# Ledger of designs, part 15: peptides against a protein of PDB entry 3T6J

Target 1, 375 residues: chain A of PDB entry 3T6J
Amino acid sequence: PIVESYIGFIESYRDPFGSRGEFEGFVAVVNKAMSAKFERLVASAEQLLKELPWPPTFEKDKFLTPDFTSLDVLTFAGSGIPAGINIPNYDDLRQTEGFKNVSLGNVLAVAYATQREKLTFLEEDDKDLYILWKGPSFDVQVGLHELLGHGSGKLFVQDEKGAFNFDQETVINPETGEQIQSWYRSGETWDSKFSTIASSYEECRAESVGLYLCLHPQVLEIFGFEGADAEDVIYVNWLNMVRAGLLALEFYTPEAFNWRQAHMQARFVILRVLLEAGEGLVTITPTTGSDGRPDARVRLDRSKIRSVGKPALERFLRRLQVLKSTGDVAGGRALYEGYATVTDAPPECFLTLRDTVLLRKESRKLIVQPNTRLE
Target 2, 372 residues: chain A of PDB entry 3T6J as posed
Amino acid sequence: PIVESYIGFIESYRDPFGSRGEFEGFVAVVNKAMSAKFERLVASAEQLLKELPWPPTFEKDKFLTPDFTSLDVLTFAGSGIPAGINIPNYDDLRQTEGFKNVSLGNVLAVAYREKLTFLEEDDKDLYILWKGPSFDVQVGLHALLGHGSGKLFVQDEKGAFNFDQETVINPETGEQIQSWYRSGETWDSKFSTIASSYEECRAESVGLYLCLHPQVLEIFGFEGADAEDVIYVNWLNMVRAGLLALEFYTPEAFNWRQAHMQARFVILRVLLEAGEGLVTITPTTGSDGRPDARVRLDRSKIRSVGKPALERFLRRLQVLKSTGDVAGGRALYEGYATVTDAPPECFLTLRDTVLLRKESRKLIVQPNTRLE

## One batch from the design tools (peptide; aimed at target 1 A83 G84 R267 R364)

Design b1_p11_4_s4 (made by RFdiffusion4, then SolubleMPNN; from b1_p11_4, 3 letters changed)
Fold by OpenDDE base, seed 4:
Formats: sequence, C-alpha cells, structure tokens
Structure b1_p11_4_s4 (fold): chain B 375 residues (1-375), chain A 11 residues (1-11)
Amino acid sequence: as target 1 above (375 residues)
Amino acid sequence: GSVAGDVYPVA
C-alpha cells in the first residue's frame, strides 16, 4: 500500500492566539478509489476558483496544482482527528509554494455512524434524508473546504524591500470601491495579525466556500451526483451546517464569553449569517421532547437556498476574503465577532437554546485506531 | 487547517 505520514507542530487551534502549533502526527494508507474523486476536483480547481465571489486580484497570482488524497488513518497522534487537512498552514507559503490536501476517509465514516433515534434537532421528515446523504454531502464539503477554502485567496504583502505583490494603482477593493489601503508588512502573518479570531475566521471562510461552491453543478457532477440526488446532497450539506451551528453552542462558555472550538464557532457564525438572511430560510423552533423536556428543531427551506442563502453567503464570504487579503484586523474583527456573539436576545434566544443543546448532548464516541489485513 | 468531524475531541 501507499503510505503517507506527517509529523510536527502543525495545528494552532488550541492556542488562543492562533500562533503556537500543537504536536501532531499520523500514519495513513492511501485510498486510491476515493482519491480519484478528489483528483477530478483538483482538475477543475483552477476554474472553480474563478467562481468564488471575489475579483481575481484577490486570488492567487498563479494557480499551483495541489495534491489531494483520500487517506485511511491507521494511527493519529493528537488532541483530535480531523476529517480533512490542508497544509501548510502558512498563507504565504500556500500562495507561493503550493499546498497539499487530504481527506481522512475512515474518520469521515465515523461521523456517518449516527442512529436515527439519537439524531437531534431535525424534523422527522428530514432524518432519513439526512442519514442517507450526510456522508456524501460531507465528502463534498470537506473537499471544497480544503481545496478551495483553505486553498484560495491572496494576502496582499509588502516585502522587506518595500515591493508589493499587487498593483497599488489598479487593484480595487470590491467592498469600498477604493484602492487598497492596507496589507501585510514584512514579518506579519495571518495569525499574528488576526490573533484570537484567526483560526475560527479562516475555518468560517473555508466552510462558507464549501457551502457556496457546492451549489455549482460541476462540483456535484465531479462527485457523481445529478438530478434529484444532487439537490438532496446540497440540501443536506446546508442542513448539516445550520444544525452544526446550533450544536456549536456546546462549545461556548457564557461566563467567559469564550469559544472552545474554532470550527464550531465558525459554524455558529454561518448559522447567524443565514438566520440574518431571513425570509424563512432557516428556522430554529424550541419544542418539547417526548420526555417532557426541552428540545428544538432546525428547519431549512431548500427552495430558498439559492434565492436567499446564496446571496447572503456570497456577500459575507466576499467580505471575509477582502478583509483577510488586506490585513484589515479592525474590520475583520468587527465583522466576525459581531456574528460570533451569543446572547439570549429574541427570537433565537441562543443562551436558552444552549441549555437545550447541552440537555440533548449526544454521548461522545470513542475513536479507536484501526488495523488492516489481507484476507 | 483541518475540518473537524462530528466527533472531534476538544481539550
């Protein structure tokens, strides 16, 4: 078998300032069959990057063909096992040297193992559909998240010699209509500038790219979905995200005004964006469970994903990218923290919903290292 | 970066 591994101080999610990497390592076997789908995605990456809602001037100057491989993990040493990985985590290296993507296929399979009776916060009519398409939709989301999420966008930089990597005279900020007013100076990085919001902000951008681009017919085709199946995959992907936004409340500490998980904070932000879009796109309804205790239901109107959801996400995603590219920490923090606030304000009453989420918390799965054999 | 699954241990 083809074996891949990595080791080192890689992910900084556990650093409140997003700077210090946690020691991590894995050994995995390449899944050739699943890798083929991701190779098709890579083959379309250059074109799909153009579908993202920012000008080419905010995208990488030169397309660098990345690697994308599906892996079955045999051993993973770290605080958590991801579903997908994009490395390196340095944006400057991503745009100048390239990057690698991996999907941890057998980790994804663990996420798919949910019993219907334990599936929380969904309408009964959505449960079977969710169970059916959660896996496939998550494959799409992970692929897009890594390849076109983390793998997209440009940082505007002035180097140590004073040279810019963009034309100051011609590049226009699409949000302001003005020339570029801020950038990264020599030695400044995404993490060093955006600090406490950097990790979650970037995850939010990547997740948003996934939701946005999964609407593209070419993406669904690459993954082998057409017609009604494609629409169901889209629906379940978006439904999973809004549900995740609700589940995210588990990882918020009200007394400290603190998020304990970057990805979950990101998913909550996306939920807030889609709720703000209004028009009945997303509805969270407190209910009473069969046990007489608080429950909730998340509803997503599939007919409004393209008409209401997509435009809202487009605007938000563009703002995320523009603020990231220009190193506008003040603007970025204002935007992101605005959506990341958790209050008990009506109509959502998120702090009250948090109590419900905690009450309905599913038991934690124990992830056990697998083995492999020839039969 | 990475995508956290539904089951992602958080310290």
Scores: peptide ipSAE 0.067, ipTM 0.777, DockQ to the pose 0.451
OpenDDE base, seeds 1, 2, 3, 5: peptide ipSAE 0.036, 0.040, 0.046, 0.057; ipTM 0.751, 0.767, 0.776, 0.768; seed 3 fails the geometry check

Design b1_p11_5 (made by RFdiffusion4)
Pose (drawn by RFdiffusion4):
Structure b1_p11_5 (pose): chain A 372 residues (1-112, 116-375), chain P 11 residues (1-11)
Amino acid sequence: as target 2 above (372 residues)
Amino acid sequence: FAGTFFFDGFF
């Protein structure tokens, strides 16, 4: 459509429980030139799902070209203006017919060297160079194969299923599936507090995982003297964001105030656990004399260590999502999402520095439409 | 679930 639109109570992020949605609406025009560069990603999108750490029976049944667009926003009502979105928010529809992927083109043109805190003098160079371009990649993957992948196991009214039980097996356990989503049950209705952050984490993780693939970069025009940087800046940005996320964590209430930032911190912790000097947090000192930190990500160890930690992570997340296992999901997540002062990081002590170097986000003014 | 992507922490 020339004009793309949508509205309702949709994103559930701001419900302390995680079920009730917050009202919004948007009207934006579809840009053509930048969209083809996405529709390409859609065309070859079919294969990639099978590259995911879980078997094809643990994935959605068919596939689709649901849609991927680049929208110049006219009116976005509500609290915020996301860079990209995958909707409608009803999972059943995501697997039965389809969904849509939205990359807002003109919001980007808005959001783009001393404020590059927690990096090094190198790095921030590659950051300034490849952040913008890589942003499209991460968004494309986050939206398309982030939430585009995965399958829900639901018990329909009668004792039957939406799948064949005897032929499905859990790779972690080896047994046959003993858990699932029953009638009326949904992602938010079960995982609740964690559902948003957990699902986002899975999407971003698939983002890096497939951001390691040559093809995708060929779609975005990255290879050779190119294919490096973008991937690096992407991962580096992910680990840095994992650091900045401390600001949005409330230690007193032992509570996270966001899904994205918490998820990014979780991915950071998983990478730190992979160890092997791949990632480091250093309690440095800024030129201003105050406290500070430097995030160190060894790029040469990206495929040899970090990737395994990823696909094992995604495999677990997805496995627990399909069977709808809350116990394992939480135990696996709230454990990773825990914030403490234990070394050799001391995140409780780091959080202060994160708050000192903290940023306050900008404001996006919007145009109107007068009736003549 | 409505998947969204934001600039926070990345910019």

Design b1_p11_5_s1 (made by RFdiffusion4, then SolubleMPNN; from b1_p11_5, 4 letters changed)
Fold by OpenDDE base, seed 5:
Structure b1_p11_5_s1 (fold): chain B 375 residues (1-375), chain A 11 residues (1-11)
Amino acid sequence: as target 1 above (375 residues)
Amino acid sequence: MTGTFWFDGYF
């Protein structure tokens, strides 16, 4: 088997300022079959990047073909095991030197073991479909998240010599209609400027890219889905995200007004964006469980994904990217923290829903190191 | 960056 490993101070999620890496490492075996799918995604990446909702001037000047491999993890040492990885974690290096992607395939597979009777917050009519397509949809989401999420977008930079990596006279901010008025100066990075929101903001951007691009038929075709199956994968991917946004409330600490998990905060933000879109796209309904205690149901109107959801996500995602590219921390913080705020305001009453989420919380799964043998 | 964490158990 082909063995891959990495080790070092890599991910900064545990740093409140998003700058200091946590020491982690893994040993994994290449899954050749799944890697082939991601290779096809890589082959289409340059074209798919053009489908993202920002001008080419806000995308990387040169596409640098990354590696993308599916891995079956044997050992992972760290505070948390991801479903996918995009490294290095420096946007400037991603932009100029390239990057590598991995999908942790057997980690994703653990998710597939959800028992129907324990599946929370979904309508009964959605449960079977959700169980059926959860895995495949997650493969799609992770692939897009890593390759075209983290792997996309340009940072506007003025180097130490005063030169810009963009034409100040011709590049227009699509949100304002004006010339670019802010950028990264020498020594400034994404993490250094956006600090406390950097990790979650970037995860939100990447997750949004996944949702947005999974609507593209070429993406579904790459993963082997067509017709009704493709539509079901799309639906379940979006449904999973809005459900995750509700579940995210577990990771909010009201008394400290903070989030304890960057990805979950990101998913909550996406939920808020899609709720704001209105028109019956997403509905969260408090209910009473069979035990007589509070429960809730998340509904996603499949017919509204393209007509309501996509435009809402498009606008939001473009704003995320523009603010990121221009280094507009004030604007970015205002936007992101606005959607990340958890209150008990009607109609959602998120703090009340949080109590319900905690009440229905599933025990954390233990991931156990597998045994291997040569045959 | 590490992508979607699975340890939260909700995907």
Scores: peptide ipSAE 0.047, ipTM 0.794, DockQ to the pose 0.583; fails the geometry check
OpenDDE base, seeds 1, 2, 3, 4: peptide ipSAE 0.041, 0.036, 0.037, 0.041; ipTM 0.786, 0.769, 0.781, 0.801; seeds 1, 2, 3, 4 fail the geometry check

Design b1_p11_5_s2 (made by RFdiffusion4, then SolubleMPNN; from b1_p11_5, 5 letters changed)
Fold by OpenDDE base, seed 4:
Structure b1_p11_5_s2 (fold): chain B 375 residues (1-375), chain A 11 residues (1-11)
Amino acid sequence: as target 1 above (375 residues)
Amino acid sequence: MTGVFTFDGYF
């Protein structure tokens, strides 16, 4: 078997300032069969990167073919087990040396254990479809999230010698129409500059890339979905994200005005973006459960994903990237914290919805480390 | 960086 491992101070999610890595490690076995899908995605990555909603000047100068492998985890040491990983976590290294992506296949398989009777916040008509396609849609989302989310975009840098990695005279900020006015100086990193919002902001960017690019026909073909199945995978992927944005409220602490989980904060932000798009794309309706207690339903209008959702996400995603590339912390913080703010303002009344989310919270899933054998 | 964690309400 092909064994992969990593160990070190890698992820900074537990650092409030996004700088200090937590010690983490895993040992895993390569799943060759599942890796094949991601290999096809890698083969199309250079082309798909061009579909992202920013100018080539905001993308990496040179495409570096990454590795993408599906792994079956044997042991994982850390505070949390991810479903996917993109490393290294240094943007400068990603754009100059390359990166590796992994999907933790047996972790993803946990999603297949969803019970219909425990599935919250969906319309009854969506539940069976959601259960059917959640796994496949999640494979698509994780693949895009890692490879084309975390694996995309350029940081504008001035090195210690004063040299720029971009042409100051010709590169134009697509949001302002002006020349680039800010960048990362020597020693500055994404995490050091954006600090408290860095992790969640980047996760939001990566999740948004997944939603945006899953609409591309080639992506679904790569994963083996065509026709009505492809459309259902798209719908469920977007529905899952919108639902996750509601579920995210569990991880918000009103008394401290802070988020306790970067990915869930990111998903809430995306929900806010799609709600802001309006036009009936997303609707969250408070209801009453069969127990007489508060409940809620999330609706996503399938027919408006491309016409309303995609343009809204495009604009938002472009802004995320431009602000990241230029090191515009003030603009980035204003944008992201604006969408990440949780109030009880109508019509959504998110703090009230949070009470509903907490009331409907299901028991935490347990993952047990497996054994393996040679046959 | 990583995608979904197992403790997320995403599942």
Scores: peptide ipSAE 0.054, ipTM 0.814, DockQ to the pose 0.568
OpenDDE base, seeds 1, 2, 3, 5: peptide ipSAE 0.037, 0.039, 0.039, 0.045; ipTM 0.770, 0.758, 0.787, 0.786; seeds 3, 5 fail the geometry check

Design b1_p11_5_s3 (made by RFdiffusion4, then SolubleMPNN; from b1_p11_5, 4 letters changed)
Fold by OpenDDE base, seed 4:
Structure b1_p11_5_s3 (fold): chain B 375 residues (1-375), chain A 11 residues (1-11)
Amino acid sequence: as target 1 above (375 residues)
Amino acid sequence: MTGTFTFDGYF
């Protein structure tokens, strides 16, 4: 078997300032069959990167073909087990040296186990479809999230010698129409500059890339979905994200005005963006459960994903990237914290919805380390 | 960076 491992101070999710890595490590075995889908995605990555909603000047100067492997985890040491990984976490290294992506296949398999009777916040008509396609849609989302989310975009840098990695005279900020006015100086990193919002902001960008690019026909073809199945995978992927945005409220602490999970905060932000798009794209309706206690339903209008959802996400995603590339912390913080703010303001009344989410909270899934054998 | 964590129990 092909064995992969990594170990070190890698992820900074547990650092309030996003800078200090937590010691983490895993040992895994390569799943060759599942890796094949991601290899096809890698083969199309250079082309798909051009579909992202920012100018080529905001993308990496040179495409570096990454690795993408599906792994069956044997042991994982850390505070949390990811579904996917993109490393290294240093943007400068990603754009100059390359990166590797992994999907933790047997971890994803655990996520696929959803009991219909425990599935909260969906319409009854969506539940069977959701259960059927959650796994496949999640494979698509993770692949896009890692490879084309974390693996995309450029940081504008001025090095210690004063040289820029971009042409100051010709590169134009697509949001302002002006020349680039801010960048990363020597020693500055994404995490050091954006600090408290860096991890969640980047996860939000990556999740948004997944939603945005899953609409591209080539992506679904790569994963083996065509026709009605492809459309169902798209729908369930978007529905899953919108639902996750509601579920995310569990991880918000009102008394401290903070989030306890970067990915869930990111999903809430995306929900807010799609709600802001309006036009009936997303609707969250408070209801009463069969037990007489508060409940809620999330509805996503399938027919408006492309017409309403995509343009809204496009604009938001472009802004995320531009602010990241230019090191505009003030603008980035204003944008992201604006969407990440949780209030009880109508019509959504998110703090009230949070009470509903907590009331309907499902027990945490347990992941047990497996054994393996040679056959 | 690591992608979606599963410890939250959702996905």
Scores: peptide ipSAE 0.057, ipTM 0.805, DockQ to the pose 0.526
OpenDDE base, seeds 1, 2, 3, 5: peptide ipSAE 0.040, 0.042, 0.039, 0.044; ipTM 0.770, 0.771, 0.779, 0.763; seeds 2, 5 fail the geometry check

Design b1_p11_5_s4 (made by RFdiffusion4, then SolubleMPNN; from b1_p11_5, 4 letters changed)
Fold by OpenDDE base, seed 4:
Structure b1_p11_5_s4 (fold): chain B 375 residues (1-375), chain A 11 residues (1-11)
Amino acid sequence: as target 1 above (375 residues)
Amino acid sequence: MTGTFSFDGYF
């Protein structure tokens, strides 16, 4: 078997300031069959990067072909087990040296065990479709999230010698129409500058890339979906994200005005963006469950994903990238914290919805280390 | 970075 491992101070999710890594490690075996899909995605990555909603000047100067492998995890040491990984976490190294992506396939498979009767916050008509396509849509989302989400975009940098990695005279900020007015100085990193919002902000950007690019026909073809199946995968991927945005409220602590999970915060932000788009794209309706207690339903209008959802996500995603590239912490914080704020203001009344989410909370899943044997 | 799903935030 082909064995892969990594170990070290890798992820900074447990640092409130997003800078200090937690010691983490895994040992895994390569799943060759599942890796084939991601290899096809890598082969198309350079072309797909051009589909992202920012100018080439905000993308990496040179495409460096990354590795992408599906792994079956044997052992994982850390506070949390991911479904996908993009490393290294340093954007400067990603730009100059490259990166590696992995999908933790057997971790993803845990999500496939969804029971229909326990599936919350969906319309009955969507439940069977959701169960059928949740797994495949996860594969698409994780692949895009890692490779083209975390693997995309450029940081504007002035080095210790005063040299810029961009042309100050010709590069234009697409949001302002002006020349670039801010950048990262020597020693500054994404995490050091954006600090408390860095992790969640980046996850939000990566998730948004997944939703945005899954609409591209080539992506679904790479994963082996065509026709009606491809459209169903797209629908379920978007539906899963808006549902996740509601579920995310579990991880908000009103008394402390903070989030306890970076990915869930990111998903809530995306939900807010899509709700703001309006036009009936997303609707969250409080209901009464069969037990007579509060419940809720999330509805996504499939017919408006491309016409309403895509443009809204495009604008938001571009803003995320531009603010990240230019090191505009003030602008980035204002944007992100604005969408991440949880209030009880109508019409959504998110704090009230949070009570409903907590009421309908499922038991925490357990992941157990597997055993292997030589045949 | 860790991907779209984690142990505690996995849905």
Scores: peptide ipSAE 0.055, ipTM 0.800, DockQ to the pose 0.547; fails the geometry check
OpenDDE base, seeds 1, 2, 3, 5: peptide ipSAE 0.048, 0.042, 0.051, 0.042; ipTM 0.779, 0.769, 0.790, 0.774; seeds 1, 2, 3, 5 fail the geometry check

Design b1_p11_6 (made by RFdiffusion4)
Pose (drawn by RFdiffusion4):
Structure b1_p11_6 (pose): chain A 372 residues (1-112, 116-375), chain P 11 residues (1-11)
Amino acid sequence: as target 2 above (372 residues)
Amino acid sequence: FSYDYLAEVAP
């Protein structure tokens, strides 16, 4: 459609429980030139789902070209203006017929060297160069194969299923599936507090995972002297974000104040656990003399160590999502999401530095439409 | 599910 639109109580992020949605609405025009560069990603999107760490039976049944667009926003009502979105928020529809992927083009044009804190003098160079371009990649993957992948196991009214039980097996355990989503049950209704952050984490992780693929970069025009940087800046940005996320964590209440930031911290911790000197947090000192930190990501070890930690992570996340296993999901997540002062990082002590170097986001003014 | 917010809406 020339004009793209949508509205309702949709994103559930701000409900302390995680079920009730916050009202919003938007009207934006579809840009053509930048969209083809996405519809391409849609065309070859079918294969990639099978590159995911879980078998094809643990994935959605068919596939689709649901849609991927680039929208110049006219009116976005509500609290915030996201860079990209995958909707409608009803999973059943995501699997049965389809969903949509939205990359807002003109919001980007808004959001783009001393404020590059927690990086090194190198790095921020590659950051300034490849952040913008890589942003499209991460968004595309986050939206398309982030939430586009995965399958829910639901018990329909009768004792039957939405799938064939005897032929489905859990790779982690080896047994046959003993858990699932029953009638009326949904992602938010079960995982609740964690559902948003958990799902986002999965999406971003698939983001990096498939951001390691030559094809996708060929779609975005990255290869050779190119294919490197973008991937690096992407991962580096992920680990840095994992650091900045401490600001949005409330230690007193042992509570996270956001899904994305928390998820990013979790991915950071998983990478740190992979060890092998791949990632480091150094309690340095800024030129101003105050405290500071430098995030060190060895790029040569990206495929040899980090990727395994990823596909093992995604495999577990997805496995626990399909069977709807909350116990394992939490135990696997809230454990990773835990914030403590234990070394050789001391995140409780780092958080202060994160707050000192903290940033306050900008404001986006919007135009109106007068009736003549 | 949306990707992260880049900025807040001005009043």

Design b1_p11_6_s1 (made by RFdiffusion4, then SolubleMPNN; from b1_p11_6, 8 letters changed; failed a check: a repeat of another design)
Amino acid sequence: MATEDLGLLAP

Design b1_p11_6_s2 (made by RFdiffusion4, then SolubleMPNN; from b1_p11_6, 7 letters changed)
Fold by OpenDDE base, seed 2:
Structure b1_p11_6_s2 (fold): chain B 375 residues (1-375), chain A 11 residues (1-11)
Amino acid sequence: as target 1 above (375 residues)
Amino acid sequence: MSTEDLGDLAP
């Protein structure tokens, strides 16, 4: 078998400023069969990048073919084990040198295990569909999230010699219609400029890319889905995201006005964006459970994903990228923190919903160290 | 960059 490993101070999610890495390491075995789908995605990556909702001037100048491999983890040292990884974490290196993606297949296998009776916040009619397509939809989302999420976009930079990596005279900001007025100076990085929101903001961008591009027929075809199956995968992926946005409230601390998990904050932001789109796309309804205690239901109108959801997400995702590319911290913070704010204002009453989420909370899933055997 | 911790995945 092919063995892969990494070790070092890699992820900075536990640093409030997004700068200091946590010690992390793993040893894993390559799953060749599962890697094939991701290899096909890599083969289409250059074309799919053009489908993202920003001008080519805001995308990487040169496409660098990355690796994407499915791994079965034998051991993982860290605070938590992810489902997917994109490295390195430095935008400049990803832009100029390339990057690597991995899907942790056996982690996903554990994540896919669901019990219908324990599935919260979904309508009964959606539960069976959700259970059926959660795995496949998550594979799609993780692949897009890593490869085309974290792997997309350009930072505008002025180097130490004063040279720009973009044409100041011809590049236009699609949001303002004006020339580019801000950029990263020498020594400035994404994390150093955006600081406390950098990690969550980037995760939000990556998740949004996943939702946006999963609507593309070519993406679903790569993963082997066509016709009604493809539509179901899309529906479940979007449904999972809006549900996750509700579940995210567990990780908000009202007393400190703080989020404790970057990915969950990102998903809440996406939920807010889709709720703002209106037109019945997403509905969260407080209910009473069979036990007489508070409950809730999330509804997503399948017929409005493309007509209402996609345009809303497109506009939002473009703004995220433009603000990131130009290093506009003030604008980026205003946008992101606006959507990340949790209040008890009607109609959503998110603080009340948070109580419901906490009440219905299930125990965390765990993975124990696996072993290998010769047959 | 990565997805969330397994323990945080829903459900």
Scores: peptide ipSAE 0.177, ipTM 0.870, DockQ to the pose 0.403
OpenDDE base, seeds 1, 3, 4, 5: peptide ipSAE 0.049, 0.136, 0.082, 0.046; ipTM 0.772, 0.852, 0.777, 0.752

Design b1_p11_6_s3 (made by RFdiffusion4, then SolubleMPNN; from b1_p11_6, 7 letters changed)
Fold by OpenDDE base, seed 4:
Structure b1_p11_6_s3 (fold): chain B 375 residues (1-375), chain A 11 residues (1-11)
Amino acid sequence: as target 1 above (375 residues)
Amino acid sequence: MATEDLADLAP
């Protein structure tokens, strides 16, 4: 089998300032069958990048074909096992040298094991569909998240010699209509500038890219879905995200006004964006469970995903990218922290919902490290 | 960057 590995100080999620990497390493075996789908996605990446809601001037100057492989992990040493990885975590290297993507297939498989009777916060009518398409939708989301999420966008940079990697006279900020007024200086990085929000912000951007691009028929075709199946995959992917946004409240600490998990914070932000869109797209309804205790239901109107959800996500995603590209920390922080704020204000009453989430919390799944043997 | 554990998203 083909073996892949990496080791080092890689992910900075556990650093409060988002800069210092945690020591991490894995050994994995290539899953050739699953890798084929991701290779097809790579083959379409250059075209799909153009579908993202920002001008080409905010995208990488030249397309660099990345690697994308599905891996079955034998050993993973770290604080948590991801479903997907995009490396290196250096934006300048991604822009100039390229990057690699991996999907950890057997990690995803753990998430696929869902028991209907334990599935929380969904309408009964959605449960079977959710169970059926959760796995496939995850494959789509992870692929898009890594390749076209983390793998997209350009940072505007002034190098040590004073040269810009963009034309100051012609590049226009699509949000302001003005010329570019901020950028990264020599030595500045995404993490160093955006610090405490960098990791979660980037994850939010990547997740948003996944939701946005999964609406594209070509993406679904690459993964082998057409017609009604494609629509169901889209629906379940979006439904999973809004549900995740509710579940995310578990990882908020009200006393400290902080989040303990970057991805969950990101998913909550997306939920807030989609709730703000209104028009009945997303509804969270407090209910009473069969045990007489508080419960909740998340509803997503599938007929409004394209008409209401997509435009809302488009605007939000564009803003995320523009603020990232220009190194506008003040604007980026204001935007992101605004959506990441958790209060008990009506109509959502998120702090009350958090109590419900905690009440309905299921035991965390244990991921057991596999092994291999000679036969 | 990594998309972390979905274990918390699935019962």
Scores: peptide ipSAE 0.124, ipTM 0.839, DockQ to the pose 0.395
OpenDDE base, seeds 1, 2, 3, 5: peptide ipSAE 0.052, 0.114, 0.070, 0.032; ipTM 0.759, 0.840, 0.778, 0.752; seeds 1, 3, 5 fail the geometry check

